# Peptides against a protein of PDB entry 1BH9: the designs that were tried, part 20

Target 1, 89 residues: chain A of PDB entry 1BH9
Amino acid sequence: FSEEQLNRYEMYRRSAFPKAAIKRLIQSITGTSVSQNVVIAMSGISKVFVGEVVEEALDVCEKWGEMPPLQPKHMREAVRRLKSKGQIP

## One batch from the design tools (peptide; aimed at target 1 R8 F17)

Design b2_p14_5_s2 (made by RFdiffusion4, then SolubleMPNN; from b2_p14_5, 5 letters changed)
Fold by OpenDDE base, seed 2:
Structure b2_p14_5_s2 (fold): chain B 89 residues (1-89), chain A 14 residues (1-14)
Amino acid sequence: as target 1 above (89 residues)
Amino acid sequence: SAAELVKEIMSSLK
């Protein structure tokens, strides 16, 4: 990894979704209360998902011959590609 | 994928 890549990873590793926000979001979708363990699990999976999307976006940026930082167009294309790969329903 | 896991978990909670 380059120094820039390492720095991005460190920032990613230190980031986290607020538990209360995740809980509220899940409950708004499911229409029922969820346990703390569900919140923890979903928070972790969500973080991994965000990482996967960002990684794909970085690949898009590189393939387009562009330099960071990522732009909305990279994120949109990343999602499209992940869908084509079957990673996103 | 993470997305599939989220979908699976969410469906089980509904």
Scores: peptide ipSAE 0.052, ipTM 0.667, DockQ to the pose 0.049
OpenDDE base, seeds 1, 3, 4, 5: peptide ipSAE 0.038, 0.038, 0.039, 0.046; ipTM 0.631, 0.630, 0.634, 0.651

Design b2_p14_5_s3 (made by RFdiffusion4, then SolubleMPNN; from b2_p14_5, 8 letters changed)
Fold by OpenDDE base, seed 4:
Structure b2_p14_5_s3 (fold): chain B 89 residues (1-89), chain A 14 residues (1-14)
Amino acid sequence: as target 1 above (89 residues)
Amino acid sequence: EAARLMVEIMESVK
């Protein structure tokens, strides 16, 4: 893979959702305070979820005979396929 | 950490 591909991967690897924002979001849903560990866990799950959608989108892009960068249509189709395959609700 | 993502990225760019 190219340096650019590696760079994109590294950016993903290093990315993270703002803890304060995640905490507020969870608390807005649960109606109660949450621990730091819960925030970390949810942040991690969310990151993995995003990654899986992107992975599927890249697969869609390839199957459609197209080249990166990903477009909104790839992301939308990825979600549809993941739902169809039962990988996401 | 995201091996599958890396593989997918590699495969998406040919």
Scores: peptide ipSAE 0.045, ipTM 0.653, DockQ to the pose 0.056
OpenDDE base, seeds 1, 2, 3, 5: peptide ipSAE 0.033, 0.039, 0.043, 0.042; ipTM 0.606, 0.619, 0.615, 0.623

Design b2_p14_5_s4 (made by RFdiffusion4, then SolubleMPNN; from b2_p14_5, 7 letters changed)
Fold by OpenDDE base, seed 5:
Structure b2_p14_5_s4 (fold): chain B 89 residues (1-89), chain A 14 residues (1-14)
Amino acid sequence: as target 1 above (89 residues)
Amino acid sequence: EAARLVEEIMSSVK
């Protein structure tokens, strides 16, 4: 790992979704209340999901011979690639 | 992988 990669990971590790927001979002979809454990699980999975998308976007950026920071075009291409790989619906 | 897990969790919520 490079120092930059390590620093980026540490910033990612420290980030988190607001529990209340996640709970409201889930409930808006399910139409019923959800437990704290469901919120925790969904929050964790969501964080991993974001990480996977960002990782793919960084790969796109590198393969295009470009340098950070990531731009919307990298994110759009990342999502397209992840869909084609069957990693996201 | 994460997206699949999200679907599983959401489908199991009551």
Scores: peptide ipSAE 0.069, ipTM 0.678, DockQ to the pose 0.049
OpenDDE base, seeds 1, 2, 3, 4: peptide ipSAE 0.061, 0.065, 0.057, 0.058; ipTM 0.666, 0.671, 0.662, 0.666

Design b2_p14_6 (made by RFdiffusion4)
Pose (drawn by RFdiffusion4):
Structure b2_p14_6 (pose): chain A 89 residues (1-89), chain P 14 residues (1-14)
Amino acid sequence: as target 1 above (89 residues)
Amino acid sequence: TLLDEMFDEYNAML
């Protein structure tokens, strides 16, 4: 396999949101503080959401006869499709 | 902002 497949996997494996921002974002909405577990769980769920959007946008870019990197028009279009399939909020 | 940063990471590896 290529250095890129390996490096793409490593990024996938370890990419993650910083806990500090996830926590401040959530606690700045509940007013109350929140737990270590809530932040991790929220990060796990947000990573899946990011995954569905980039996976869906990659499909739009592919079908519009274009090549990566993903452009803004791809992200928004993907969002519209995911909402229609009702798979994202 | 957090989502954009995460999207940038994935987009860079495409």

Design b2_p14_6_s1 (made by RFdiffusion4, then SolubleMPNN; from b2_p14_6, 7 letters changed)
Fold by OpenDDE base, seed 2:
Order: sequence, then structure tokens, then C-alpha cells
Structure b2_p14_6_s1 (fold): chain B 89 residues (1-89), chain A 14 residues (1-14)
Amino acid sequence: as target 1 above (89 residues)
Amino acid sequence: SLFDEAIERYNAAL
């Protein structure tokens, strides 16, 4: 791994969604209170999802011969590719 | 995959 890749991984690994914010967001959608375990689970799935999309977007950016930072077009293309691969619904 | 595992954990937590 390059130093840049390692740094991105470390930042990703240490990042986390605030539990209170996640809880409020879930409840705003479901209309009901959720347990701490649900918040933890949703936080985990969200982090994994973001990680996969960003990784794919970086690949898209590189394959298009473009330089960072990532742009919305890279993110949209990443999502499209991940869907086509069956990696995300 | 990590994504699939996360979904399973979410479903189990509900």
C-alpha cells in the first residue's frame, strides 16, 4: 500500500457516525424509537456502504484519468457500477 | 461480503 492509501484507510478506520445523530435519523424515517443495538448496526452498515462507494469512486476517478478530489460524477458512477456488480441493492 | 454481514447484523438487531 502507498502512504496515501494507508492514510485514507486509517482515517476511515477511525471515523464514526455520531450515535445520537444516527438514532434521530432512523427514528425520523421509521417513526418509532430504536434500540442502541439498532443504532450500532445501522452505523456499521452505513460506514461499510460509504467505504465501498468511496473506494469505487476513487477507482472511477483513476480510470477516467482524472485527479482528486472526488466529484459528484465519480460518486454517481461508482454507485452505478456497484449496483451492476450486485454489491449494493 | 462486509456489506452482507452488516445487513445481517442490522436485521438481527431489529
Scores: peptide ipSAE 0.139, ipTM 0.761, DockQ to the pose 0.037
OpenDDE base, seeds 1, 3, 4, 5: peptide ipSAE 0.127, 0.112, 0.123, 0.128; ipTM 0.755, 0.723, 0.753, 0.758; seed 3 fails the geometry check

Design b2_p14_6_s2 (made by RFdiffusion4, then SolubleMPNN; from b2_p14_6, 8 letters changed)
Fold by OpenDDE base, seed 2:
Structure b2_p14_6_s2 (fold): chain B 89 residues (1-89), chain A 14 residues (1-14)
Amino acid sequence: as target 1 above (89 residues)
Amino acid sequence: SLFERAIAEYNAAL
């Protein structure tokens, strides 16, 4: 890792979705209550998903010869590429 | 992948 990459990784590693917020969000979508384990699992999958998309978006930005910050077009392209690779549904 | 594992964990938790 470069220092920048390491710092980014550490910030990512230390980040977390608030459980209460995730619980409310899931329940707003499903219309039913969810257990703490569901919240934990969904929080984990969400963090992994965000991490993978951001990593791909950074790669897209670099490959396009563009400079930070990431823009919506990088995120959209990242999702497209990850879907194409079968890495996300 | 980590994503696949997370999906499995989510499904198991439901």
Scores: peptide ipSAE 0.042, ipTM 0.666, DockQ to the pose 0.037
OpenDDE base, seeds 1, 3, 4, 5: peptide ipSAE 0.041, 0.041, 0.040, 0.042; ipTM 0.664, 0.663, 0.660, 0.668

Design b2_p14_6_s3 (made by RFdiffusion4, then SolubleMPNN; from b2_p14_6, 9 letters changed)
Fold by OpenDDE base, seed 5:
Structure b2_p14_6_s3 (fold): chain B 89 residues (1-89), chain A 14 residues (1-14)
Amino acid sequence: as target 1 above (89 residues)
Amino acid sequence: SLVEEAIEKYNSSL
């Protein structure tokens, strides 16, 4: 791993969704209160999902011969590729 | 995987 990749990983690892915000969002969708474990699980799934999209976008950026930071076009292409691979709906 | 573990945790918490 390059130093830049390591730095991005550390930044990602330290990031987290606020539990209160996730709880409110889930409850807005389900219409009922959710447990702490549900919030933890959903937060984890969401973080991994974001990580997968960003990782794919970085791959797109590299394959296009471009340099970070990521642009909207990289994110759009990443989502398209992940859908094509059946990794996201 | 982390995703699978999270999904399992979610399902068991419903």
Scores: peptide ipSAE 0.044, ipTM 0.682, DockQ to the pose 0.034
OpenDDE base, seeds 1, 2, 3, 4: peptide ipSAE 0.040, 0.037, 0.041, 0.040; ipTM 0.673, 0.634, 0.677, 0.673

Design b2_p14_6_s4 (made by RFdiffusion4, then SolubleMPNN; from b2_p14_6, 10 letters changed)
Fold by OpenDDE base, seed 1:
Structure b2_p14_6_s4 (fold): chain B 89 residues (1-89), chain A 14 residues (1-14)
Amino acid sequence: as target 1 above (89 residues)
Amino acid sequence: SLVEEAIEKYVSAL
Protein backbone atom coordinates (compact mmCIF):
# COMPACT_ATOMS: atom_id res chain seq x y z
CA PHE B 1 0.00 0.00 0.00
CA SER B 2 1.00 3.58 -0.52
CA GLU B 3 1.22 5.78 2.53
CA GLU B 4 -2.01 7.45 1.45
CA GLN B 5 -3.80 4.11 1.15
CA LEU B 6 -2.55 3.06 4.56
CA ASN B 7 -3.72 6.32 6.07
CA ARG B 8 -7.18 5.84 4.54
CA TYR B 9 -7.31 2.31 5.92
CA GLU B 10 -6.36 3.50 9.39
CA MET B 11 -9.00 6.20 9.27
CA TYR B 12 -11.58 3.64 8.18
CA ARG B 13 -10.52 1.20 10.90
CA ARG B 14 -10.82 3.86 13.59
CA SER B 15 -14.16 5.15 12.34
CA ALA B 16 -17.36 4.04 14.04
CA PHE B 17 -21.02 4.85 14.04
CA PRO B 18 -22.10 6.34 17.36
CA LYS B 19 -23.92 3.62 19.29
CA ALA B 20 -26.62 5.94 20.53
CA ALA B 21 -27.39 7.15 17.02
CA ILE B 22 -27.56 3.61 15.63
CA LYS B 23 -29.78 2.52 18.50
CA ARG B 24 -32.17 5.41 17.89
CA LEU B 25 -32.24 4.71 14.16
CA ILE B 26 -33.01 1.00 14.59
CA GLN B 27 -35.68 1.69 17.18
CA SER B 28 -37.28 4.32 14.95
CA ILE B 29 -37.64 1.66 12.25
CA THR B 30 -38.58 -1.39 14.34
CA GLY B 31 -40.72 0.41 16.87
CA THR B 32 -39.19 -1.67 19.66
CA SER B 33 -36.17 -1.40 21.93
CA VAL B 34 -33.00 -3.19 20.89
CA SER B 35 -30.18 -4.72 22.91
CA GLN B 36 -26.60 -3.51 23.01
CA ASN B 37 -25.54 -6.61 21.08
CA VAL B 38 -27.96 -5.78 18.27
CA VAL B 39 -26.51 -2.27 18.08
CA ILE B 40 -22.96 -3.65 17.98
CA ALA B 41 -23.86 -6.17 15.29
CA MET B 42 -25.69 -3.64 13.14
CA SER B 43 -22.89 -1.11 13.52
CA GLY B 44 -20.32 -3.66 12.40
CA ILE B 45 -22.34 -4.82 9.41
CA SER B 46 -23.02 -1.23 8.41
CA LYS B 47 -19.33 -0.35 8.58
CA VAL B 48 -18.44 -3.32 6.38
CA PHE B 49 -21.17 -2.36 3.93
CA VAL B 50 -19.98 1.24 3.68
CA GLY B 51 -16.40 0.04 3.25
CA GLU B 52 -17.35 -2.25 0.38
CA VAL B 53 -19.29 0.50 -1.40
CA VAL B 54 -16.47 3.02 -1.03
CA GLU B 55 -13.88 0.50 -2.20
CA GLU B 56 -15.97 -0.26 -5.29
CA ALA B 57 -16.48 3.45 -5.91
CA LEU B 58 -12.73 4.06 -5.79
CA ASP B 59 -12.29 1.26 -8.31
CA VAL B 60 -14.91 2.85 -10.56
CA CYS B 61 -13.19 6.21 -10.27
CA GLU B 62 -9.87 4.67 -11.26
CA LYS B 63 -11.34 2.68 -14.15
CA TRP B 64 -12.92 5.85 -15.52
CA GLY B 65 -9.50 7.50 -15.48
CA GLU B 66 -10.52 9.98 -12.81
CA MET B 67 -8.98 11.02 -9.51
CA PRO B 68 -10.50 11.39 -6.04
CA PRO B 69 -12.47 12.82 -4.39
CA LEU B 70 -15.36 10.48 -5.07
CA GLN B 71 -18.43 11.99 -6.70
CA PRO B 72 -22.07 10.90 -6.62
CA LYS B 73 -21.68 9.29 -10.04
CA HIS B 74 -18.97 6.97 -8.68
CA MET B 75 -21.14 5.96 -5.74
CA ARG B 76 -24.16 5.27 -7.95
CA GLU B 77 -22.11 3.16 -10.33
CA ALA B 78 -20.50 1.28 -7.44
CA VAL B 79 -23.90 0.33 -6.03
CA ARG B 80 -25.06 -0.85 -9.46
CA ARG B 81 -21.96 -3.00 -9.89
CA LEU B 82 -22.19 -4.53 -6.43
CA LYS B 83 -25.85 -5.39 -7.01
CA SER B 84 -24.99 -6.92 -10.37
CA LYS B 85 -22.32 -9.06 -8.71
CA GLY B 86 -24.75 -10.14 -6.00
CA GLN B 87 -22.54 -8.66 -3.31
CA ILE B 88 -25.30 -6.43 -1.98
CA PRO B 89 -29.09 -6.79 -2.21
CA SER A 1 -10.99 -10.13 9.97
CA LEU A 2 -13.45 -7.27 10.17
CA VAL A 3 -15.98 -9.24 8.11
CA GLU A 4 -15.66 -12.31 10.30
CA GLU A 5 -16.08 -10.27 13.45
CA ALA A 6 -19.16 -8.59 12.02
CA ILE A 7 -20.68 -11.93 11.08
CA GLU A 8 -20.00 -13.39 14.51
CA LYS A 9 -21.58 -10.40 16.19
CA TYR A 10 -24.58 -10.58 13.90
CA VAL A 11 -25.12 -14.28 14.55
CA SER A 12 -24.75 -13.85 18.28
CA ALA A 13 -27.39 -11.13 18.23
CA LEU A 14 -30.05 -13.36 16.61
Scores: peptide ipSAE 0.047, ipTM 0.680, DockQ to the pose 0.036
OpenDDE base, seeds 2, 3, 4, 5: peptide ipSAE 0.030, 0.032, 0.031, 0.046; ipTM 0.553, 0.560, 0.560, 0.677

Design b2_p14_7 (made by RFdiffusion4)
Pose (drawn by RFdiffusion4):
Structure b2_p14_7 (pose): chain A 89 residues (1-89), chain P 14 residues (1-14)
Amino acid sequence: as target 1 above (89 residues)
Amino acid sequence: EMTESIEEMMKAME
């Protein structure tokens, strides 16, 4: 396999949001503070959401006869499709 | 830092 497949996997494996921002974002909405678990769980769910959007946008870029990197028009279009399939909020 | 994490995730999938 290529250096790239390996490096693409490593990034996928360890890519994660910083807990500090996830927490400040959530607690700045509940007013109350929140737990270590809530931050981790929210990070996991958000990573899946990011995964579905990029995966869906990559499909649009592919079908529009274009090549990566993903452009803004791909992200928004993907969002519209995911909302239609009702798979993302 | 959140933007970098999203960019890294995008690079991992593209």

Design b2_p14_7_s1 (made by RFdiffusion4, then SolubleMPNN; from b2_p14_7, 9 letters changed)
Fold by OpenDDE base, seed 2:
Structure b2_p14_7_s1 (fold): chain B 89 residues (1-89), chain A 14 residues (1-14)
Amino acid sequence: as target 1 above (89 residues)
Amino acid sequence: GIENAIEELRKGFE
């Protein structure tokens, strides 16, 4: 762990999606109310998903010989790579 | 992984 990596991890670990916001977002998409368990599940999955995408994007940035901050092109490439690996649908 | 988790969640909405 570099100091930078550790700081990113700590910031990620302490971050969270507000339950109320997640609930409203899901309901806006599904058109129906959802249970607290669904909100909890979606919140957890979403956090892990964001973490994996960001990690892949950082790898892309490094492999392209570029420096932070991450740009949209890194995020788009990360998603493509994760799909090709079968890590995301 | 995420793919399996998403699939399981999708099934829960059916």
Scores: peptide ipSAE 0.076, ipTM 0.704, DockQ to the pose 0.034
OpenDDE base, seeds 1, 3, 4, 5: peptide ipSAE 0.061, 0.047, 0.055, 0.061; ipTM 0.678, 0.672, 0.683, 0.677

Design b2_p14_7_s2 (made by RFdiffusion4, then SolubleMPNN; from b2_p14_7, 10 letters changed)
Fold by OpenDDE base, seed 2:
Order: sequence, then C-alpha cells, then structure tokens
Structure b2_p14_7_s2 (fold): chain B 89 residues (1-89), chain A 14 residues (1-14)
Amino acid sequence: as target 1 above (89 residues)
Amino acid sequence: GIENAIQELIKGYE
C-alpha cells in the first residue's frame, strides 16, 4: 500500500452503516421486522459490496487518467464494468 | 455476485 491507499483502507475498515438505518431499510423492503443478527449480516455484506464498487471506481478513475475525488461518472462506469464482469446482476 | 446474495438473504427472511 501507498500511504494514500493505506489511509483509504483504514477509513474503510473503521466505517460502518448504522444498525438502526440498516434495520429500517431492510424492513422497508421486506415489510416485516428483522432480527439483530440479520442486521449485522446485512451490514457486513453491504460494506463489502460498497468496498468492491469503490475499488472498481478508483480503478476507473486511474485508467481514465483522472485524479480524485471520485465523481458520479466513475461510480456509474464502475457499476457498468462490474455488471459486465458478472459481479452485479 | 454480492447483489444477488443480498437479495437472496432478504428473500430468506421475508
């Protein structure tokens, strides 16, 4: 890791979705209440997913010869590429 | 992919 990469990793590692927000979001989709363990599991999966998208977006930004910060166009292209690779349906 | 896993998990707890 470069220092910049390490800093990004540490910030990512320390970040987390608020449990209450995740619970409300899941319940808005399912229409039913969910357990704390479900919230924990979904929070973890969501964090990994966001991390993968951001990683792809950073790669896009670099390959386009552009500098941070990430822009919506990088995120959109990242999603497109991940879909093309079959990582996102 | 992860999105499919998320959807499957949600469906499993509906």
Scores: peptide ipSAE 0.044, ipTM 0.632, DockQ to the pose 0.036
OpenDDE base, seeds 1, 3, 4, 5: peptide ipSAE 0.039, 0.041, 0.041, 0.043; ipTM 0.616, 0.623, 0.619, 0.640

Design b2_p14_7_s3 (made by RFdiffusion4, then SolubleMPNN; from b2_p14_7, 9 letters changed)
Fold by OpenDDE base, seed 5:
Structure b2_p14_7_s3 (fold): chain B 89 residues (1-89), chain A 14 residues (1-14)
Amino acid sequence: as target 1 above (89 residues)
Amino acid sequence: GIEEAINELIKGFE
């Protein structure tokens, strides 16, 4: 691992979605209250999802011969590629 | 429902 990769991982590891916000968002979709476990699970899934998109975007950035930080064009291409691979809807 | 399914999933995590 490069030092930069390690630093990015550390920042990712320390990041988290606010539980209250996630709870409100889920409830707005489901139309009913959800348990703490649902919030925890959804928070984890969301974090993994974001991580996968960012990882793909970093790969795109590298393959295009560009340097971080990521730009919207990298994120858009990442989503396209993940859809093509069937990794996201 | 979804809550029960998620609870079961979480309980399976190590």
Scores: peptide ipSAE 0.044, ipTM 0.635, DockQ to the pose 0.034
OpenDDE base, seeds 1, 2, 3, 4: peptide ipSAE 0.039, 0.027, 0.031, 0.037; ipTM 0.625, 0.552, 0.572, 0.603

Design b2_p14_7_s4 (made by RFdiffusion4, then SolubleMPNN; from b2_p14_7, 9 letters changed)
Fold by OpenDDE base, seed 5:
Structure b2_p14_7_s4 (fold): chain B 89 residues (1-89), chain A 14 residues (1-14)
Amino acid sequence: as target 1 above (89 residues)
Amino acid sequence: GIEEAINELIKSYE
């Protein structure tokens, strides 16, 4: 666990999706109002999902011999790999 | 409903 990894995790830990935006997004899909608990749950799941994708993308970037910042190609490859591993649907 | 679907989704990740 390097200092750089610690810094990235710290930034991740402090980040969060705004509740209002998540609520609006969900409601745009469902067509009906959703409870606060639904928003909280979806926000948490989304954060974990993003974290997993970013972690995989960083690994891809490193394995390709490239340096940050992450590019769309790293994110696309990360999602592909995670799906292949069955870690995300 | 959506609540049940979310519960199932949460369980799939934990």
Scores: peptide ipSAE 0.046, ipTM 0.628, DockQ to the pose 0.040
OpenDDE base, seeds 1, 2, 3, 4: peptide ipSAE 0.043, 0.026, 0.038, 0.042; ipTM 0.626, 0.521, 0.617, 0.618

Design b2_p14_8 (made by RFdiffusion4)
Pose (drawn by RFdiffusion4):
Structure b2_p14_8 (pose): chain A 89 residues (1-89), chain P 14 residues (1-14)
Amino acid sequence: as target 1 above (89 residues)
Amino acid sequence: METAEQVHEFMTNF
């Protein structure tokens, strides 16, 4: 396999949001503070959401006869399709 | 690779 497959996987494996921002974002909406578990769970769910969007936008870029990197028009279009399939909020 | 790196940098610098 290529250095890139390996490096793409490593990034996938360890990519994660900083806990500090996830927590401040959530507690700045509940007013109350929140737990370590809530932040991790929210990070896990947000990572899957990011995954679905990028995966879906890669499909649009592919079908529009274009090549990566993903452009803004791909992200928004992907969002519209995911909403139609009702798979993202 | 560019898309993967951008997604990685987006999530780690959020």

Design b2_p14_8_s1 (made by RFdiffusion4, then SolubleMPNN; from b2_p14_8, 7 letters changed)
Fold by OpenDDE base, seed 5:
Structure b2_p14_8_s1 (fold): chain B 89 residues (1-89), chain A 14 residues (1-14)
Amino acid sequence: as target 1 above (89 residues)
Amino acid sequence: METAEEVYRALKEF
């Protein structure tokens, strides 16, 4: 791993979605109150999902011979590739 | 690994 990859991983590891925002979002979809454990689980799943999309977008950026920062075109292509691989719905 | 373990722990409580 490069130092840059390690630094990105550390920043990713320290990142988190605000619990209150996740709770409100889930409740707006389900129409019912959700437990703290549901909020924690959904926050973790969401973080993993975002991580996988960003990693694929970095691979897209590299394969196109481009440099960071990531652009909307890399994110759109990443989602398309992950769907084609069956890695996301 | 750490986030997956946190998710696993939260799901194990159900």
Scores: peptide ipSAE 0.034, ipTM 0.652, DockQ to the pose 0.047
OpenDDE base, seeds 1, 2, 3, 4: peptide ipSAE 0.036, 0.031, 0.032, 0.028; ipTM 0.664, 0.613, 0.628, 0.587; seed 1 fails the geometry check

Design b2_p14_8_s2 (made by RFdiffusion4, then SolubleMPNN; from b2_p14_8, 6 letters changed)
Fold by OpenDDE base, seed 3:
Structure b2_p14_8_s2 (fold): chain B 89 residues (1-89), chain A 14 residues (1-14)
Amino acid sequence: as target 1 above (89 residues)
Amino acid sequence: METAREVYEALKNF
């Protein structure tokens, strides 16, 4: 566990999605109002999901022989790879 | 990620 990894973990740990934004997004998808508990749960799951995508994107960046910061191309490739692995639809 | 999707599918109707 390198200092760089620890720093990324700490930034990740402290990060959170704004509840109001998550609520609006969910409601735009579902077409109905959602409870606070759903917003909390979805916020947490979304954080985990983003973390997994970023981890895959870092792997892409490394495999391409490139250095951080991550770019949109790494994120797009990460999503493609995760879809290919059946980890996301 | 599979877990995240599964949970979304479970929660979206509540």
Scores: peptide ipSAE 0.034, ipTM 0.615, DockQ to the pose 0.044
OpenDDE base, seeds 1, 2, 4, 5: peptide ipSAE 0.031, 0.033, 0.029, 0.030; ipTM 0.605, 0.610, 0.585, 0.593

Design b2_p14_8_s3 (made by RFdiffusion4, then SolubleMPNN; from b2_p14_8, 8 letters changed)
Fold by OpenDDE base, seed 3:
Structure b2_p14_8_s3 (fold): chain B 89 residues (1-89), chain A 14 residues (1-14)
Amino acid sequence: as target 1 above (89 residues)
Amino acid sequence: METTREVYDALRNF
């Protein structure tokens, strides 16, 4: 890994979704209360998902000959590519 | 990762 890649990984590793925000979001969708374990599991899955999208978006940005910061167009293209690869629904 | 460990522990309790 490059030093830049390692730095991004460390920032990602230290990032987390606030449990209260995730709980409220799930409950707003399901209409019912959820357990702490469900919140933890969904937070972890969401973190992995965001990481995959950002990684793909950085690849898109590079392949388009552009430089950071990432723009909405990179994120939209990343999601499209991940769907086409069957990596996300 | 801290989050990974939390997820692992949560899954073990299901």
Scores: peptide ipSAE 0.027, ipTM 0.622, DockQ to the pose 0.046
OpenDDE base, seeds 1, 2, 4, 5: peptide ipSAE 0.026, 0.026, 0.025, 0.027; ipTM 0.621, 0.615, 0.608, 0.620

Design b2_p14_8_s4 (made by RFdiffusion4, then SolubleMPNN; from b2_p14_8, 6 letters changed)
Fold by OpenDDE base, seed 5:
Structure b2_p14_8_s4 (fold): chain B 89 residues (1-89), chain A 14 residues (1-14)
Amino acid sequence: as target 1 above (89 residues)
Amino acid sequence: METVEEVHRALTEF
């Protein structure tokens, strides 16, 4: 691992979705009240999902011979690739 | 995370 990869991983580890925002989002979809444990679980799952998409987008950026920051084109291609692999719906 | 179904399962466990 490069120092830059380690720094990105540390920033990822420290990142979190705001619980209140996740709670409101889930409730807007389900139409029902959700427990704190559901909010925690969904926040964790969402973080993993975003991590997987960003990792694939970094691989796309590298394979195209481009440098960070990630652009919308890298994110769109990452989602397309992950869907084609069956790794996301 | 492999599927929307795994997310749904995690939601139904609580």
Scores: peptide ipSAE 0.036, ipTM 0.636, DockQ to the pose 0.039
OpenDDE base, seeds 1, 2, 3, 4: peptide ipSAE 0.025, 0.030, 0.028, 0.027; ipTM 0.575, 0.609, 0.593, 0.589

## One batch from the design tools (peptide; aimed at target 1 S15)

Design b2_p15_3 (made by RFdiffusion4)
Pose (drawn by RFdiffusion4):
Structure b2_p15_3 (pose): chain A 89 residues (1-89), chain P 15 residues (1-15)
Amino acid sequence: as target 1 above (89 residues)
Amino acid sequence: SEEEFLTLGFNFIRD
């Protein structure tokens, strides 16, 4: 395999949102503070959401006869399709 | 990008 497959996997494996921002974002909405578990769970779910959007946008870029990197028009279009399939909020 | 990753996640969590 290529250095890139390996490096793409490593990034996938360890990419994660900083807990500090996830927590401040959530607690700045509940007013109350929140737990370590809630932050981790919210990070896990948000990584899946990011995954679905990039995976879906990559499909639009592919079908529009274009190549990566993903452009803004791809992200928004992907969002519209995911909402239609009702798979993202 | 990193900014896109963070923006998507932050917007999702906020919603």

Design b2_p15_3_s1 (made by RFdiffusion4, then SolubleMPNN; from b2_p15_3, 6 letters changed)
Fold by OpenDDE base, seed 1:
Parts: structure tokens; C-alpha cells; sequence
Structure b2_p15_3_s1 (fold): chain B 89 residues (1-89), chain A 15 residues (1-15)
């Protein structure tokens, strides 16, 4: 692994969604109160999802011969590719 | 969107 990859992972690892905000958002969607464990689990799943999209976007950026920071076009293409692979609906 | 991400997460857990 390169230093660049390590740095990206470190930034990803340090990032997190605020629990209170996630709890409110989940309850807004489900219409029902959720436990702390549900918030933790959902936060983790969401972070993994975001990570996978960003990693795909970085791959797109590289394949297009471009350099970070990521732009909306990279994110859009990443989502398109992930959908085509069946990784996201 | 973040809401979409959570919806996808919920669907993942429910399956």
C-alpha cells in the first residue's frame, strides 16, 4: 500500500456521522423509535457505503488521468459504475 | 444523498 492510500484510509477512519443526527434521520424515515445499537449499526453501514463510492470515484479520477480533489463528475460516474456492477441498486 | 444512503443501509439490514 502506498502512503497516499494510507492517508486516504486514515481520513476515512477518522470520519464519522453524528449519532444524534443519524438517530433523528432514521426515525424520520422509519417513523419509529430506534435503539442505540441500530444507530451504531446504521452509521457503520452508511460509512462503508460512502467509502465504497469514494473509492470508486478515486478510481474513476485516476483512470481519466486526473488528480484529486474529487469532482461531481467523478462521483456521478462512480455511482453509475457501481450500479452497473450491481453493488448498489 | 445521506437519506438515500441510510435507506440503502436499512434495506441491506432487512434482507
Amino acid sequence: as target 1 above (89 residues)
Amino acid sequence: SREEELKLGLDFIRQ
Scores: peptide ipSAE 0.033, ipTM 0.591, DockQ to the pose 0.132
OpenDDE base, seeds 2, 3, 4, 5: peptide ipSAE 0.029, 0.027, 0.026, 0.025; ipTM 0.510, 0.515, 0.500, 0.501; seed 4 fails the geometry check

Design b2_p15_3_s2 (made by RFdiffusion4, then SolubleMPNN; from b2_p15_3, 7 letters changed)
Fold by OpenDDE base, seed 3:
Structure b2_p15_3_s2 (fold): chain B 89 residues (1-89), chain A 15 residues (1-15)
Amino acid sequence: as target 1 above (89 residues)
Amino acid sequence: SMEDLLRLGLEFIRQ
């Protein structure tokens, strides 16, 4: 790994989403209350998903010959590409 | 936003 890659990994590893916010978000989608274990599981899965989207977006940025920081257009394109690859519906 | 990305992820998992 390059130093930049290692630094990004460390930042990612140390990042977390607040449980209360995740719980509210899940409940806004499902329309019902969720347990603490569901929040924990979904938090972890969500972090992995966000990481995958960010990595794809970094690849998009590079392939477009652009420089950081990532922009919304990179994130939107990343999602489109992941859908095309069948990695997300 | 990150919240939008989380929402997208939740929709992915829910499907």
Scores: peptide ipSAE 0.044, ipTM 0.627, DockQ to the pose 0.287
OpenDDE base, seeds 1, 2, 4, 5: peptide ipSAE 0.042, 0.028, 0.038, 0.040; ipTM 0.632, 0.567, 0.615, 0.639

Design b2_p15_3_s3 (made by RFdiffusion4, then SolubleMPNN; from b2_p15_3, 7 letters changed)
Fold by OpenDDE base, seed 4:
Structure b2_p15_3_s3 (fold): chain B 89 residues (1-89), chain A 15 residues (1-15)
Amino acid sequence: as target 1 above (89 residues)
Amino acid sequence: SRELELDLGLRFIRE
């Protein structure tokens, strides 16, 4: 990794969704209380999902001959591409 | 990378 990539990696590694917020969100959808393990699992999947979108967005940015930071247009295009690849519904 | 993200995700889930 370059220094910039390493920095992004560290930021990603340290990032996390607040458990309480995730728990509340899930419970608002399911209508019932959820276990800690469910919260952890959903938090992890969500983090992976965000990471995949960001990775795609960085690829878009590079392919467009642009430099970070990412802009909304990169994120939008990333989602479109991931949909075309069947990774996002 | 996709593989790195997967590893990070798995570690996050295991925490």
Scores: peptide ipSAE 0.061, ipTM 0.675, DockQ to the pose 0.063
OpenDDE base, seeds 1, 2, 3, 5: peptide ipSAE 0.028, 0.054, 0.045, 0.056; ipTM 0.596, 0.668, 0.651, 0.678

Design b2_p15_3_s4 (made by RFdiffusion4, then SolubleMPNN; from b2_p15_3, 8 letters changed)
Fold by OpenDDE base, seed 5:
Structure b2_p15_3_s4 (fold): chain B 89 residues (1-89), chain A 15 residues (1-15)
Amino acid sequence: as target 1 above (89 residues)
Amino acid sequence: SRELEEQLGLDFIRQ
């Protein structure tokens, strides 16, 4: 790990979605209450998903010869590339 | 708990 990578990793590790918000979001979709374990699992899946998109976006930014901060165009391209690779639906 | 969430997310994606 470079110092920058380590720093990003630590910031990522410290980030989290509010459980209450995730719970309400899931319930708005399912139409019924969900267990704590479902909230935990979905929160984890969502965090990993966001992490992968951001990582790909940083790669896009670098390959385009640009510098942070990430812009919407990097995020859009990242999603396109991840779908193309079959890494996300 | 936070580490568990991340691990569960990774496990799901790896399936």
Scores: peptide ipSAE 0.195, ipTM 0.772, DockQ to the pose 0.070
OpenDDE base, seeds 1, 2, 3, 4: peptide ipSAE 0.169, 0.194, 0.186, 0.184; ipTM 0.760, 0.772, 0.768, 0.768

Design b2_p15_4 (made by RFdiffusion4)
Pose (drawn by RFdiffusion4):
Structure b2_p15_4 (pose): chain A 89 residues (1-89), chain P 15 residues (1-15)
Amino acid sequence: as target 1 above (89 residues)
Amino acid sequence: VREELAETFIRELLS
């Protein structure tokens, strides 16, 4: 396999959102503070959401006869499709 | 872009 497959996997494996921002974002909406578990769970769910959007946008870029990197028009279009399939909020 | 997507998602989920 290529250095890139390996490096793409490593990034996938360890990419994660900083807990500090997830927490401040959530607690700045509940007013109350929140737990270590809530932040981790929210991070896991958000990573899946990011995954579904990139995966879907990559499909649009592929079908529009274009190549990566993903452009803004791909992200928004992907969002519209995911909402139609009702798979993202 | 990932952080923006996560922030938007969390804001919508907790709204």

